# Peptides against a protein of PDB entry 8PQO, part 82

Target 1, 252 residues: chain A of PDB entry 8PQO
Amino acid sequence: VLLKEYRVILPVSVDEYQVGQLYSVAEASKNETGGGEGVEVLVNEPYEKDGEKGQYTHKIYHLQSKVPTFVRMLAPEGALNIHEKAWNAYPYCRTVITNEYMKEDFLIKIETWHKPDLGTQENVHKLEPEAWKHVEAVYIDIADRSQVLSKDYKAEEDPAKFKSIKTGRGPLGPNWKQELVNQKDCPYMCAYKLVTVKFKWWGLQNKVENFIHKQERRLFTNFHRQLFCWLDKWVDLTMDDIRRMEEETKRQ

## One batch from the design tools (peptide; made by RFdiffusion4, then SolubleMPNN)

Design b1_p15_8_s1 (from b1_p15_8, 8 letters changed)
Fold by OpenDDE base, seed 3:
Structure b1_p15_8_s1 (fold): chain B 252 residues (1-252), chain A 15 residues (1-15)
Amino acid sequence: as target 1 above (252 residues)
Amino acid sequence: GKMELYFTIANLAVN
């Protein structure tokens, strides 16, 4: 098991992020090859549990068409089906990813708290001290180009180049986080993303767990760079606007 | 189309 807490600081408010995240997910999904293909939504309903209220989704990702033919032919039953269960109770979110074949031997859990701070809180997910000491805190700087793979880099998604016309935010210089506290009119937040990865195959656990974390970090980095650079596209939208967009999408 | 709360796992797998 490998745990890391990714802390993504953004020059947006927690309330703004709620809109921006949903917009950016939708927008990014349209731009991805094979977006939505092979995705089955089993459940999409509101939930209330232990004072937590939000939206619950259960999706299955069918990967049969995403792997080579020989892999598909040799894959055991359920091996190419990935289940994603998500609880969105913003500002708290939880996603659990499992595989039918691997059962308890495979788990990706992503728990996120969105806080109006600069990533200074310790153990926001309230882990036991013994567990918390094994969590590596990883800061993602959306303005740091060195954290972006060359193949992922796009100038139009570079926070160091982007200037928001509507808000005046950006471009983000090397010391943007330190300067943020001196900008009274610029809100900020941190997404604390605790990622738990478990892959219980002897001899491969470390390699696979580290690989998954690498991919998650890459995803978080690119996504939040997009989110910020798309600020002018979503900052004037309301949650009602987003809900309407979601409803329209569901009808398609 | 579908609005996904997170990027698809398929995208992570193929990219």
Scores: peptide ipSAE 0.033, ipTM 0.715, DockQ to the pose 0.125
Fold by OpenDDE base, seed 4:
Structure b1_p15_8_s1 (fold): chain B 252 residues (1-252), chain A 15 residues (1-15)
Amino acid sequence: as target 1 above (252 residues)
Amino acid sequence: GKMELYFTIANLAVN
């Protein structure tokens, strides 16, 4: 098991982020050709449990069409079906990813707190002290180009170049986080993303767990760069606007 | 119509 807490600082408010996240996910999905293929939504309903209230979703990603033929032919039954269970009780979110074949031998859990701070809180997920000792805190700087793979880099998604017309935010210079404290008119937040990865196959555990973390970090980095650079597209939208957009997308 | 991939695993799979 490998745990890391990714802290993503953004020059947006917690309330803004709720809209921006949903917009950016939808937009990113649209940009992927055939990305929605093989997705089965089993459950999408409100939930309330232990004081947590939000929306629960259960999706199955059927990857049979997304892998090479030889992989599909050799894959055991259920190996290419990934289950994603998500609890969205913003500003708290939890996602659990499992696989039918690997069962308890595979787990990706992502727990996120969105806080109106600069990533200064320790153990926001309230882990036991012994467990917290094993968590590596990783800061993601969306303005740092060196954290972006060349193949992922897009100039239009570079926070160091983007200037929001609607808000005046950006571009984000090397010291943008430090400067936020002095900018009373610019909101900020941190997404604390505790990622738990378990891959219980002897000889491959560490390799795969580290690989998954690397991919998650890459995903978080790229996504939040997009989110910020798309600020002018979503900052004036309401949650109702997002809902309408989602409904319109479903009709396509 | 294309269903939106609203969650983490979808983005991970395409990257």
Scores: peptide ipSAE 0.033, ipTM 0.711, DockQ to the pose 0.105; fails the geometry check
Fold by OpenDDE base, seed 1:
Structure b1_p15_8_s1 (fold): chain B 252 residues (1-252), chain A 15 residues (1-15)
Amino acid sequence: as target 1 above (252 residues)
Amino acid sequence: GKMELYFTIANLAVN
């Protein structure tokens, strides 16, 4: 098991982020070719658990069409079906990813707290001390180009170049976080994303767990760069606007 | 229409 807490600092408020995240997820989904193929939504309903209220979703990603034919033919039953269970009780979110074939031997859990701070809270997810000491805190700087793969880089999604017309935020220089504290008019938040990865196959555990973390970090980095650079597209939207957009997308 | 994705298929897809 490998645990890392990714801390993503953003020059947006927690309330703004709720809109921006949903918008950016929808937009990113549209930009991916074949992204909707093989996605089955089993459940989408409100939930209440231990005082936590939100929306629960259960999706199955059928990856049969996303792998080579020979892999599909050799894959055991259930191996290419990934279950994503998500509890969205914003500002708290939890996503659990499992696989039918691997069962308890595979887990990706992503728990996120969105806090109006600069990523300074320790153990925001309230882990036991013994567990917390094994968590690596990883800061993602959306303005740091060195954290972006060259193949992922787009100038229009570079926070170091982007200037929001509607809010005046950006561009984000090398010391933007330090300068942010002096900007009384600019809100900020941190997404604390505790990622738990378990892959219990002998000889491959560390390799796969590290690989998954690498991919998650890459995803978080790119996504939040997009989210910020798309600020002018979503900052004036309401949650009702987002819900309408989602409903319209479902009809397509 | 396309469904909302929490995780991009690109992270999971091999091809």
Scores: peptide ipSAE 0.032, ipTM 0.700, DockQ to the pose 0.133; fails the geometry check
Fold by OpenDDE base, seed 2:
Order: sequence, then structure tokens, then C-alpha cells
Structure b1_p15_8_s1 (fold): chain B 252 residues (1-252), chain A 15 residues (1-15)
Amino acid sequence: as target 1 above (252 residues)
Amino acid sequence: GKMELYFTIANLAVN
């Protein structure tokens, strides 16, 4: 098991982020090759549990069409079906990813708290001390180009170049986080993403767990760079606007 | 298109 807490600081408010996240997820999904292909939504309903109220989703990702033919032919039954269960009770979210074949031997859990701070809270997910001491805190700096793979880099998604016309935010210089503290008019938040990865397969555990974390970090980095650079597209939208957009998309 | 919620493994599979 490998745990890391990714802390993504953004020059947006927690309330803004809720809109921006949903918008950016939708937009990113449209831009991805085969976006939505092979995704089956089993459940999408409101839930209330232990004082937590939000939206629950259960999706199956069928990866058969996304892997080489030889992999598909050799893959055990269920190995290419990924289940994603998500509880969205913003500002708290939880996603649990499992696989039909691996069962309890495979787990990706992503728990996110969105807080109006600069990523200074320790153990925001309230882990036991013994568990918390094994968690690496990883700060993602959306303005740091060195954290972006060359193949992922797009100038139009570079926070160091982008300036929001609507808000005046950006571009984000090398010391933008420190400067942000002194800017009273600019909201900020941190997404604390505790990622738990378990891959219990002899000889491959560490390799796969680290690989998954690397991919998650990559995803978080790119996504939040997009979210910020798309600020002018979503900052004036309301949650009602987003809901309407979602409904319109579902009808297509 | 289909709107997805948050980060999905599908994104990882594509990238």
C-alpha cells in the first residue's frame, strides 16, 4: 500500500472550484480521445449517509477497446473491467476504484477535501497516527512547468502564461503562492487529495503502486492547469448552469 | 459527449 496526499493550491475559491471542476471535467472528457467510450454508468443518485449528503455514482470502465488485442486476448475475465464508486459531497469527495478480477488485491482510493487555505493543514483526512506517518505530502504547483511532461504541455494551458480577462488572475509567476498571501482580493484554496493505492501482486506491488501514483499526479497536474486556464470559461457559471449543461449532455 | 465526475481511470487509460 502506498499513500500520498497531493495538495493542489489554486487561486480560486472553494465555491468557484466546485463549478470549475465540473466544467473542466466535462471539457476534458470531450477533448480526450474516445471520451466516455467504454464507460457504463450503473448508478447516479443522491445519497445521505452519516451526515454526508451528496451524489453517488457507480461506473464501469470497460477497457477492452483501450488495450492491445493481445492483452485483451490474454486478460483474465473481469480484468479489464474497472469499477469506480464515487461519493461527491463537495467540498468532500471520495472515489474508490476496484477491479473485478483483482478484487481486494487492487484498490485506488482518492479522498479529497477542498479547503480555503494554502495547503497548510496536516492530516485533514484524520488518519490514524500510524497511517499518517507513512503518507507523503506532495505539493503540486500548477505554474511549475518542470512538473509537466513535454507531451502534455500546451501553451494555452500554461498558468505561467495565462491571464484571466474576467478576474485579472494570472499569470502565475515562480513565487505566485507567496505573492497570493499578500493579495487580499484573490481567493485561494487547496485540494487535499489523499490517494491510497494498493496492488497486491507479488513482485509487482511497488512498481505498479508507484506507477499509478505517477499517473494520478500527472492527471491532477494537467487537470488543474486546465481548470485555471479555463477560468474565464466557467467563472461566471453557476451550479445551476452546470446542472443544465449536464442534463443537456445526457440527452445527447 | 458524456460528463464524467472528477478524475477517472478512463483518463489514465487514454493518456
Scores: peptide ipSAE 0.032, ipTM 0.711, DockQ to the pose 0.116

Design b1_p15_8_s2 (from b1_p15_8, 9 letters changed)
Fold by OpenDDE base, seed 1:
Order: structure tokens, then sequence, then C-alpha cells
Structure b1_p15_8_s2 (fold): chain B 252 residues (1-252), chain A 15 residues (1-15)
């Protein structure tokens, strides 16, 4: 098991982020050809658990069409079915990813708290002290180009170049986080993403767990760079606007 | 092959 807490600081409020995240997810999904193929929504309902209220979703991703034919032919039953269970109680979210074939030997859990701070809280997910000692805190700086793979880099998605016309936020210089504390009119937040990766396969555990973390980090980096650079597209939208957009997308 | 599959999984976790 490998645990890392990714801390993504953004010059947006927690309330703004709720809109921006949903918009950016929808936009990213549109840009991915075939992203909806093989997705089965089993459950989409409100939930209440231990005082947590939100929306629960259970999706199955059928990856048979997303892998080469030879992989599909050799894959054991259930190996290409990924279950995603998500509890969205914003500002808290939890996603649990499992595989039918691997059962308890494979787990990706992503637990996110969105807090109106600069990533200074320790153990925001309230892990046991012994468990917390094993968590690596990883700061993602969306303005740091060195954290972006060359193949992923787009100038229009570079926070160091982007300036929001609607909000005046950006561009984000090398010291933007330090400067932000002096800007009373600029909101900020941190997404604390505790990622738990478990892959119990002899000889491959560390390799796969580290690989998954690498991909998650890459995804979080790119996503939040997009989210910020798309600020002018979503900052004036309401949650009702987002819901309407989602319903329109479902009809297409 | 297997590693590419995990890339897809990662994409799904956030989308």
Amino acid sequence: as target 1 above (252 residues)
Amino acid sequence: GKLELYKLIADFAVS
C-alpha cells in the first residue's frame, strides 16, 4: 500500500471550485473521444452516512473496447471491469476504484477535502497517527512548468501565462502563493487529495503502486492547470447552470 | 498493456 496526500493550491474559493471542477470535468470528458463508451451507471442516488450527506454513484467502466484485441482475449473474466464508487459530499469527496478480478488485491482510493487554506493543515483526513506517518505530502504547483510533461504542455493551459479577464487573477509567477497571502481580494483554497493505492501482486506491487501515483499526480496537475486557465469560462456559472449543462450532455 | 490500462483508470478517477 502506498499513500500520498497531494495538495493542490488554487487561487479560487472553495465555492468557486465546486463549479470549476464540474465544468472542467465535463469539458475534459468532451475532449476525450470515446470517454463515455463502456461506462455503465449502476447507482446515482443521495446518501447519508455518519452525518455525511451527498450523492453516491456507482459506475462500471468496461475497458474491453479500450484495450488491444490480444489483451482482451487474454484478460481473465472481470479483469477489464473497473468499479468506481464515489461519494460526493462537497467539500468532501471519496472515490473508490476496484476491479472484479483483483478483488481486495487492488484498490485506488481518492479522498479529497477542499479547504480555504494554503495547504498548511496536517492530517486533514484524520488518519491514525501511525498511518499518517506513512503518508507522503506532495505539493502540486500549477504554475511550475517543470511539473508538466512536455507532451502535456499547452500554452493556453499555462497558469504562468494566463490572466483572467473576469477576475484579474494570474498570471501565476514563481512566488504566486507567497504573493497571494498579501492579496486580500483573491480567494484561495487547497484540495487535499489523499490517494491510497493498493496492488497486491508479487514482484509488481511497488512498481504498479508508484506508477498509479505518477499517473494520478500527472492527472491532478493537468486538470488543475486547465481548471485555472478556464476560469473565465466557468466563474460566472452557477451550480444550476452546471446541472443544466450536464443534462444537455446526457441528451446528446 | 497492463500499465496502459492503469493510465485509463487514473483518468476515470477524476472524470
Scores: peptide ipSAE 0.033, ipTM 0.714, DockQ to the pose 0.124
Fold by OpenDDE base, seed 3:
Formats: structure tokens, C-alpha cells, sequence
Structure b1_p15_8_s2 (fold): chain B 252 residues (1-252), chain A 15 residues (1-15)
């Protein structure tokens, strides 16, 4: 098991982020290969549990058409089905990813708290002290070009170049986080993303767990760079606007 | 979410 807490600081408010995240997910998914194909929604309902109120979703991603024929032919039953269970109670969110074949031997869990701070809180997910001491805190700086792979880099998604016309935010210089505290009119937040990866295959656990974390970090970095650089596209939208857009997308 | 999983799967497939 490998745990890391990714802390993504953004020059947006927690309330703004709720809109921006939903918009950016929708926008970024438009160009994804096989988007929506092989996805089965088993559950999509409101939930209330232990004072947490939100939306619960259970989806199955069927990968049979996404793997080579020989893999599909040799794959055990359930090996190509990935289950995603998500509890969205913004500003808290939890996603659990499992596989039917791997059962308890495979887990990706992503728990996120969105807080109006600069990533200074310790153990926001309230882990036991013994567990918390094994969590590596990883700060993601969306303005740091060195954290972006060359193949992922786009100038139009570079926070160090982007200037928001609507808000006046950006471009983000090397010391943007330090300067943020002196900008009274610029809100900020941190997404605390605790990522738990478990892959219990003997001899491969460390390699696979580290690989998954590497991909998650890459994903979080690119996504939040996009989110910020798309600020002018979503900052004036309301949650009602987003809900309407989601409904329209479901009808297509 | 959906975006996270699809990107992750795509990265696994390319690797």
C-alpha cells in the first residue's frame, strides 16, 4: 500500500472551484478516446451518511473493447471490468476504484477535501497517527513548468502565461503563492487529495503502486492547469448552469 | 471521477 497526499493550491475560492471542476471535467473529457463507451451506470442517487450528504455513483467501465484481442481472449472473468464508486459531497469527495478479478488485491482510493487555505493543514482526512506518518505530502505547483511532461505541455494551458480577463488573475509567476497572501481580492484554496494505492501482486506491488501514483500526479497537474487557464470560460457560470449543461449532455 | 479513470486507463494502455 502506498499513500500520498497531493496538495494542489489554486488562486480560486472553494465555491468557484466547485463550478470550475465540473466544467473542466466535462471539457477535458470531450477529447478522450472512448469517452462514454463501455460505461455502465449502476447507481446514481443522493445519499446521506454520518452527516455527509451528497451524490453517490457506481459505474462499471468495461474494457473488453479497449484491450488487444488476445488479451480479451485470455482475460479471466471480471478482469476487464473496473468499478468506480464515488461519493460527491463537495467540498468533500471520495472515489474508490476496484476490479472484479483482483478483488481486495487492487484498490485506488482518492479522498479529497477542498479547503480555503494554502495547503498548511496536516491530516485533514483524520488518519490515525500511525497511518499518517506513512503519508507523503506532495505539493503540486500548477505554475511550475518543470512538473509538466513535454508531451503534455500546451501554451494555452500554461498558468505562467495565462491572464484572466474576467478576474485579472494570472499570470502565475515563480512566487505566486507567496504573493497571493498579499492580494486581498484574490481568493485561494487547496485541494487535499489523499490517494491510496494497493496492488497486491508479489514482486510487482511497488512498481505498480508507484506507477499509478505517477499517473495520478500527472493527471492532477494537467487538470488543474487546465482548470485555471479556463477560468474565463466557467467563472461566471452558476451551479445551476452546470447542472443544465450536464442534463443536456445526458440527453445526447 | 470519469476523467480521472479514463486518463489513467489510457496511460496504462500506452505503457
Amino acid sequence: as target 1 above (252 residues)
Amino acid sequence: GKLELYKLIADFAVS
Scores: peptide ipSAE 0.032, ipTM 0.710, DockQ to the pose 0.213
Fold by OpenDDE base, seed 4:
Structure b1_p15_8_s2 (fold): chain B 252 residues (1-252), chain A 15 residues (1-15)
Amino acid sequence: as target 1 above (252 residues)
Amino acid sequence: GKLELYKLIADFAVS
């Protein structure tokens, strides 16, 4: 098991982020040519548990059509079915990813707190002290180009170049996080993403767990760069606007 | 194996 807490600081409010996240997820999904193919939504319902209120979703990702034929032919039954269970109780979110074949030997859990701070809180997920000692805190700087792979880099998604016309935010210079403290009119937040990765295959555990973390970090970095650079597209949208956009997308 | 993991992670990280 490998645990890391990714801290993503953004020059947006917690309330703004809720809209921006939904918009950016929808936009990213549209940009993926085959993203919707092979996705089965089993459950999509409101939930209330232990004072947490939100939306619960259970999706199955059927990867049979997305892998090479030889992989599909050799894959055990259930190996290409991935279950995603998500509890969205913004500003808290939890996602649990499992595989039918690997059962308890495979787990990806992503727990996110969105806080109106600069990533200064320790153990926001309230882990036991012994467990917290094993968590690596990783800061993601969306303005740092060196954290972006060349193949993922797009100039239109570069926070160091983007300036929001609607809000006046950006471009984000090397010291943008420190400057936020002095800018009373610029909101900020941190997404604390505790990622738990479990891959119990002898000889491959550490390799696969580290690989998954590397990919999660990559995805978080790219996503939040997009979210910020798309600020002018979503900052004036309401949650009702987002819902309408989602409905329109489902009809297409 | 790598392709499966890439697609898996891509879909999950956006949620």
Scores: peptide ipSAE 0.032, ipTM 0.711, DockQ to the pose 0.107
Fold by OpenDDE base, seed 2:
Structure b1_p15_8_s2 (fold): chain B 252 residues (1-252), chain A 15 residues (1-15)
Amino acid sequence: as target 1 above (252 residues)
Amino acid sequence: GKLELYKLIADFAVS
């Protein structure tokens, strides 16, 4: 098991982020080749549990069409079905990813708290001390180009170049986080993403767990760079606007 | 959630 807490600081409010996240997820999904293909939605319903109220989703990602034929032919039954269970109770979110074949030997859990701070809270997910001491805190700086793979880099998604016309935010210089503290008119938040990765396979555990974390970090980095650089596209939208857009997308 | 998994799957497929 490998745990890391990714802390993504953004020059947006927690309330703004809710809109921006939904917009950016939708936009990114549209831009991805084969996005939504092989996805089965089993459950999509409101839930209330232990004072947490939100939306619960259970999706199956069928990877049979996404892997080479030889992999499909050799894959054990259930190995190409990934289950995603998500509890979205913004500002808290939890996603649990499992596989039918691997069962308890495979887990990706992503728990996110969105807080109106600069990533200074320790153990925001309230882990046991013994567990918390094994968590690496990883700060993602969306303005740091060195954290972006060359193949992922787009100038239009570079926070160091982007300036929001609507809000005046950006570009984000090397010391933008420190400068943000002194800018009373600029909201800020941190997404605390506790990522738990378990891959229990002899000889491959560490390799796969580290690989998954690397991909998650890459994903979080790119996504939040996009979210910020798309600020002018979503900052004036309301949650109702987002809901309408989602419904319109479902009808297509 | 969605984007995270899609990208992960895509990366696994490409890697």
Scores: peptide ipSAE 0.033, ipTM 0.717, DockQ to the pose 0.222

Design b1_p15_8_s3 (from b1_p15_8, 8 letters changed)
Fold by OpenDDE base, seed 4:
Order: C-alpha cells, then structure tokens, then sequence
Structure b1_p15_8_s3 (fold): chain B 252 residues (1-252), chain A 15 residues (1-15)
C-alpha cells in the first residue's frame, strides 16, 4: 500500500472550484473521442452517512474496447471492468476504484478535502498517527512547467501564460503563491487529495503502486492547469448552467 | 490505447 497526499493550490475560491471542476470534467470528456463508450452507470443517488450528505455514484468502466485486441483476448474475465464508487459531498469527495478480477488485491482510493488555505493543514483527512506518518505530502504547482510532461504541454493550458480577462487573475509567475497572500482580493484554496493505492501482486506491488501514483499526479497536474486556464469559461456559470452542459454532453 | 486508458483514469481520479 502506498499513500500520498497531493496538495494542489489554486487561485480560486472553494465555491468557484466546485463550478470549475464540474465544467472542466465535462469539457475534458467532450474532448475525449469515445470517452463515454463503455461506461455503465449502476447507481446515481443522494446519500447520507455519518453526517456526510452528498451524491453517490457507482459506475463500471468496460475497457474491452479501449485495449488492444491481444490484451482483450488474453485478459481474464472481469480484468477489464473497473468499478468506480464515488461519494461527492463537496467540499469533501471520495472515490474508490476496484477491479472485478483483482478483487481485494487492487484498490485506488482518492479522498479530497477542498479548503480555503494554502495547503498548510496537516492530516486534514484525520488519519491515525500511525497511518499519517506513512503519508508523503506532495505539492503540485500548476504554474511550474517542469512538472508537466512535454507531451501533455499546451500553451493555452499554461497558467504561466494565461490571464483571466474576467477576474484579472494570472499569469502565475514563479512566486505566485507568495504574492497571493498579499492580494486580499484574490481567493485561494487547496485541494488535499489523499491517494491510497494498493496492488497486491508479489514482485509487482511497489512498481505498480508507484506507477499509479505517477499517473495520478500527472492527471491532477494537467486537470488543474486546465481548470485555471479555463477560468473565463466557467467563472460566471451557475450550477444550473453546469447541469445543462452535462446534459448536452450526454446527448452527443 | 494508453491514451484512452489515461483519459479514463483521469476522469476517475478527478471525480
């Protein structure tokens, strides 16, 4: 098991982020050819548990059409079905990813707190001390180009080049986080993403767990760069606007 | 294939 807490600081408010996240997910999905293919929604309902209220979703991602034929032919039954269970109680979110074939030997859990701070809180997920001591804190700087793979880099998604016309935010220079503290009118937040990865195959555990974390970090980095650079597209949207956009996306 | 899987994982990770 490998645990890391990714801390993503953004020059947006927690309330703004809720809209921006939904917009950016929807937009990214639109840009993905065939992104909706092989997705089965089993459950989509409100939930209440232990004082947490939100929306629960259970989806199955069928990857049979997304892998090469030889992989599909060799894959055991259920190996290409990924289950996602998500509890969205913004500003808290939890996602659990499992695989039918791997069962208890595979787990990706992502727990996120969105806080109006600069990533200064320790153990925001309230882990036991013994567990917390094994968590690596990883700061993601969306303005740092060195954290972006060349193949993922797009100039239009570079926070160091982007300036929001609607908000005046950006571009984000090397000291943008320090400068943000002095800008009373600019909101900020941190997404604390505790990622738990478990892959219990002898000899491959560490390799696969580290690989998954590397991919998650890449995803978080790229996503939040997009989110910020798309600020002018979503900052004036309401939650109702987002819902309409999601419905339109489902029809395409 | 890797790109599509990456996109799926991306959507899973962000939600």
Amino acid sequence: as target 1 above (252 residues)
Amino acid sequence: GKMELYKIVANLAVN
Scores: peptide ipSAE 0.034, ipTM 0.726, DockQ to the pose 0.104
Fold by OpenDDE base, seed 3:
Structure b1_p15_8_s3 (fold): chain B 252 residues (1-252), chain A 15 residues (1-15)
Amino acid sequence: as target 1 above (252 residues)
Amino acid sequence: GKMELYKIVANLAVN
């Protein structure tokens, strides 16, 4: 098991982020191959548990069409089905990813708190002290080009070049986080993303767990760079606007 | 909407 807490600091408010995240997910998904193909939505309903209220979703990703034919033919039953269970109670979110074939031997859990701070809170997910000692805190700087793979880099998604016309935020210089404290009119937040990865196959645990974390970090980095650079596209949208857009997308 | 982000993760893992 490998745990890392990714801390993504953004020059947006927690309330703004709720809109921006939903918009950016929808926009980013349009740019990915496969779209909704092979995705089955089993459950999408409101939930209430232990004072937490939100939306629960259960999706299955069928990867049969996403792998080579020889892999599909040799894959055990259920090996190419990934289950995603998500509890969205913004500003808290939890996602659990499992595989039918691997059962308890595979788990990706992503728990996120969105806080109006600069990533200074320790153990925001309230882990036991012994467990918290094993968590590596990883800061993602969306303005740091060195954290972006060359193949992922786009100038139009570079926070160091982008300036929001609507808000005046950006471009983000090397010391943007320190400068943010002195800018009374610029909101800020941190997304604390605790990622738990379990891959219990002898001899491959560390390699696969580290690989998954590398992919998650890459995803979080690119996504939040996009989110910020798309600020002018979503900052004036309301949650009702987002809900309408989601409904329209479901009908297509 | 967050689930579409995980589609990206899945695509990154497979591609």
Scores: peptide ipSAE 0.034, ipTM 0.729, DockQ to the pose 0.168
Fold by OpenDDE base, seed 1:
Formats: structure tokens, C-alpha cells, sequence
Structure b1_p15_8_s3 (fold): chain B 252 residues (1-252), chain A 15 residues (1-15)
């Protein structure tokens, strides 16, 4: 098991982020060709658990169409089905990813708290002290180009070059986080993303767990760079606007 | 490939 807490600081409020995240997810999904193919929504309902109220979703990702034919033919039953269970109680979210074939030997859990701070809280997910000792805190700086792979880099998605016309935020210089404290009119937040990866397979555990973390880090970096650089597209939208957009997308 | 799938999964998970 490998645990890392990714801390993503953004020059947006927690309330703004709720809209921006949903918009950016929808936009990214549209840009991915065939992104909806093989996705089955089993459950989408309100939930209440331990005082937490939110939306519960259970989705299955059928990967059969996304792998070569020979892989599909050789894959054990359930090996190409990924289950995603998500509890969205913003500003808290939890996602659990499992595989039918691997069962208890495979787990990706992503727990996110969105807090109006600069990533300074320790153990925001309230882990046991012994478990917390094993968590690596990883800061993602959306302005740091060195954290972006060359193949993922786009100038229009570079926070160091982007300036929001609507809000005046950006560009983000090397010391933008320190400077943000002095900018009374600029809100900020941190997404604390505790990622738990378990891959119990002899000889491959560390390799696969590290690989998954590398992919998650890459995803979080690129996504939040996009979210910020798309600020002018979503900052004036309401949650009702987002819901309408999602409904319209489902009808297409 | 794998990265695109993770992007989709992560994006959907955030919803």
C-alpha cells in the first residue's frame, strides 16, 4: 500500500472550485474521444452516512473496447471491468476504484478535502497517527512548468502565462503562493487529495503502485492547470448552469 | 491510452 497526499493550491475559493471542477471535468470529457464509451452508471442517488450528505455514484468502466483484441481475448473474466464508487459531499469527496478480477488485491482510493487555506493543515483526513506517518505530502504547483511533461504542455493551459480578464487573477509567477497572502481580494484554497493505492501482486506491488501515483499526480497537475486557465469560462456560471450543461450533454 | 483512461476516471470521480 502506498499513500500520498497531494496538495493543490489554487487562487480560487472553495465555492468557485465547485463550479470550476464540474465545468473542467465536463470540458475534459468532451475533449476525450470515446470517453463515455463503455461507461455504465449503475447508481446515482443521494446518500446519508455518518452525518455526511451527498451524491453517491456507482459506475462501471468496461475497458474491452479500449484494449487490443489479443488482450481482450486473454483477459480473465472481470479483469477489464473497473468499478468506481464515489461519494460526493462537497467540499468532501471520496472515490473508490476496484476491479472485479483483482478484488481485494487492487484498490485506488481518492479522498479529497477542499479547504480555504494554503495547504498548511496536517492530517486533514484524520488518519490514525501511525497511518499518517506513512503518508508522503506532495505539493503540486500549477505554475511550475517543470512539473509538466513536455507532451502535456500547452501554452493556453499555462498558469504562468494566463491572465483572467474577468477576475484579474494571474499570471502566476514563481512566488505566486507567497504573494497571494498579501492579495486581500484574491481567494485561495487547497485541495487535499489523499490517494491510497494498493496493488497486491508479488514482484509488481511497488512498481504498479508508484506508476498509479505517477499517473494521478500527472492528472491532478494537468487538470488544475486547465481549471485555472479556464477560469473566465466558468467563473460566472452557477451550479444550476452546470447542471443544465450536464443534462444537455447527456441528451447528445 | 492508459493516461486518457485515468483522466476520464478521475474526472468522473470528481463529479
Amino acid sequence: as target 1 above (252 residues)
Amino acid sequence: GKMELYKIVANLAVN
Scores: peptide ipSAE 0.037, ipTM 0.738, DockQ to the pose 0.090
Fold by OpenDDE base, seed 2:
Structure b1_p15_8_s3 (fold): chain B 252 residues (1-252), chain A 15 residues (1-15)
Amino acid sequence: as target 1 above (252 residues)
Amino acid sequence: GKMELYKIVANLAVN
């Protein structure tokens, strides 16, 4: 098991982020080749548990069309079906990813707290001390180009170049986080993303767990760069606007 | 939640 807490600081408010996240997810999904192909939504319902109220989703990602034919032919039954269970009670979110074939030997859990701070809280997910001592805190700086793979880099998604016309935020210089503290008019938040990865295959555990973390970090980095650089597209939208957009997308 | 899995799947498809 490999645990890392990714802390993504953004010059947006927690409330703004809720809109921006939903917008950016929708936009990113449109831009991805194949979009929602192979995604089956089993459950999408409100839930209430232990004072947490939100939306529960259960999705199956069928990867048969996403892998080479030879992989598909050799893959054990259920190996290419990924289950995602998600509890969205913003500002808290939990996602659990499992695989039918691997069962308990594979787990990706992503727990996110969105806080109006600069990523300074320790153990925001309230882990036991024994577990917390094994968590690596990883700060993602969306302005740091060195954290972006060359193949992922787009100038239009570079926070160090982007200037929001609507808000005046950006571009983000090398010391933008430190400067943010002194800018009373600029909101800020941190997404604390505790990622738990378990891959219990002898000889492959560390390799796969590290690989998954690398992919998650890459994903979080690119996504939040997009989210910020798309600020002018979503900052004036309401949650109702987002809901309408989601409904329109489902009908297509 | 949606973003994480979509992106994982996307990464798997690209890699």
Scores: peptide ipSAE 0.033, ipTM 0.732, DockQ to the pose 0.171

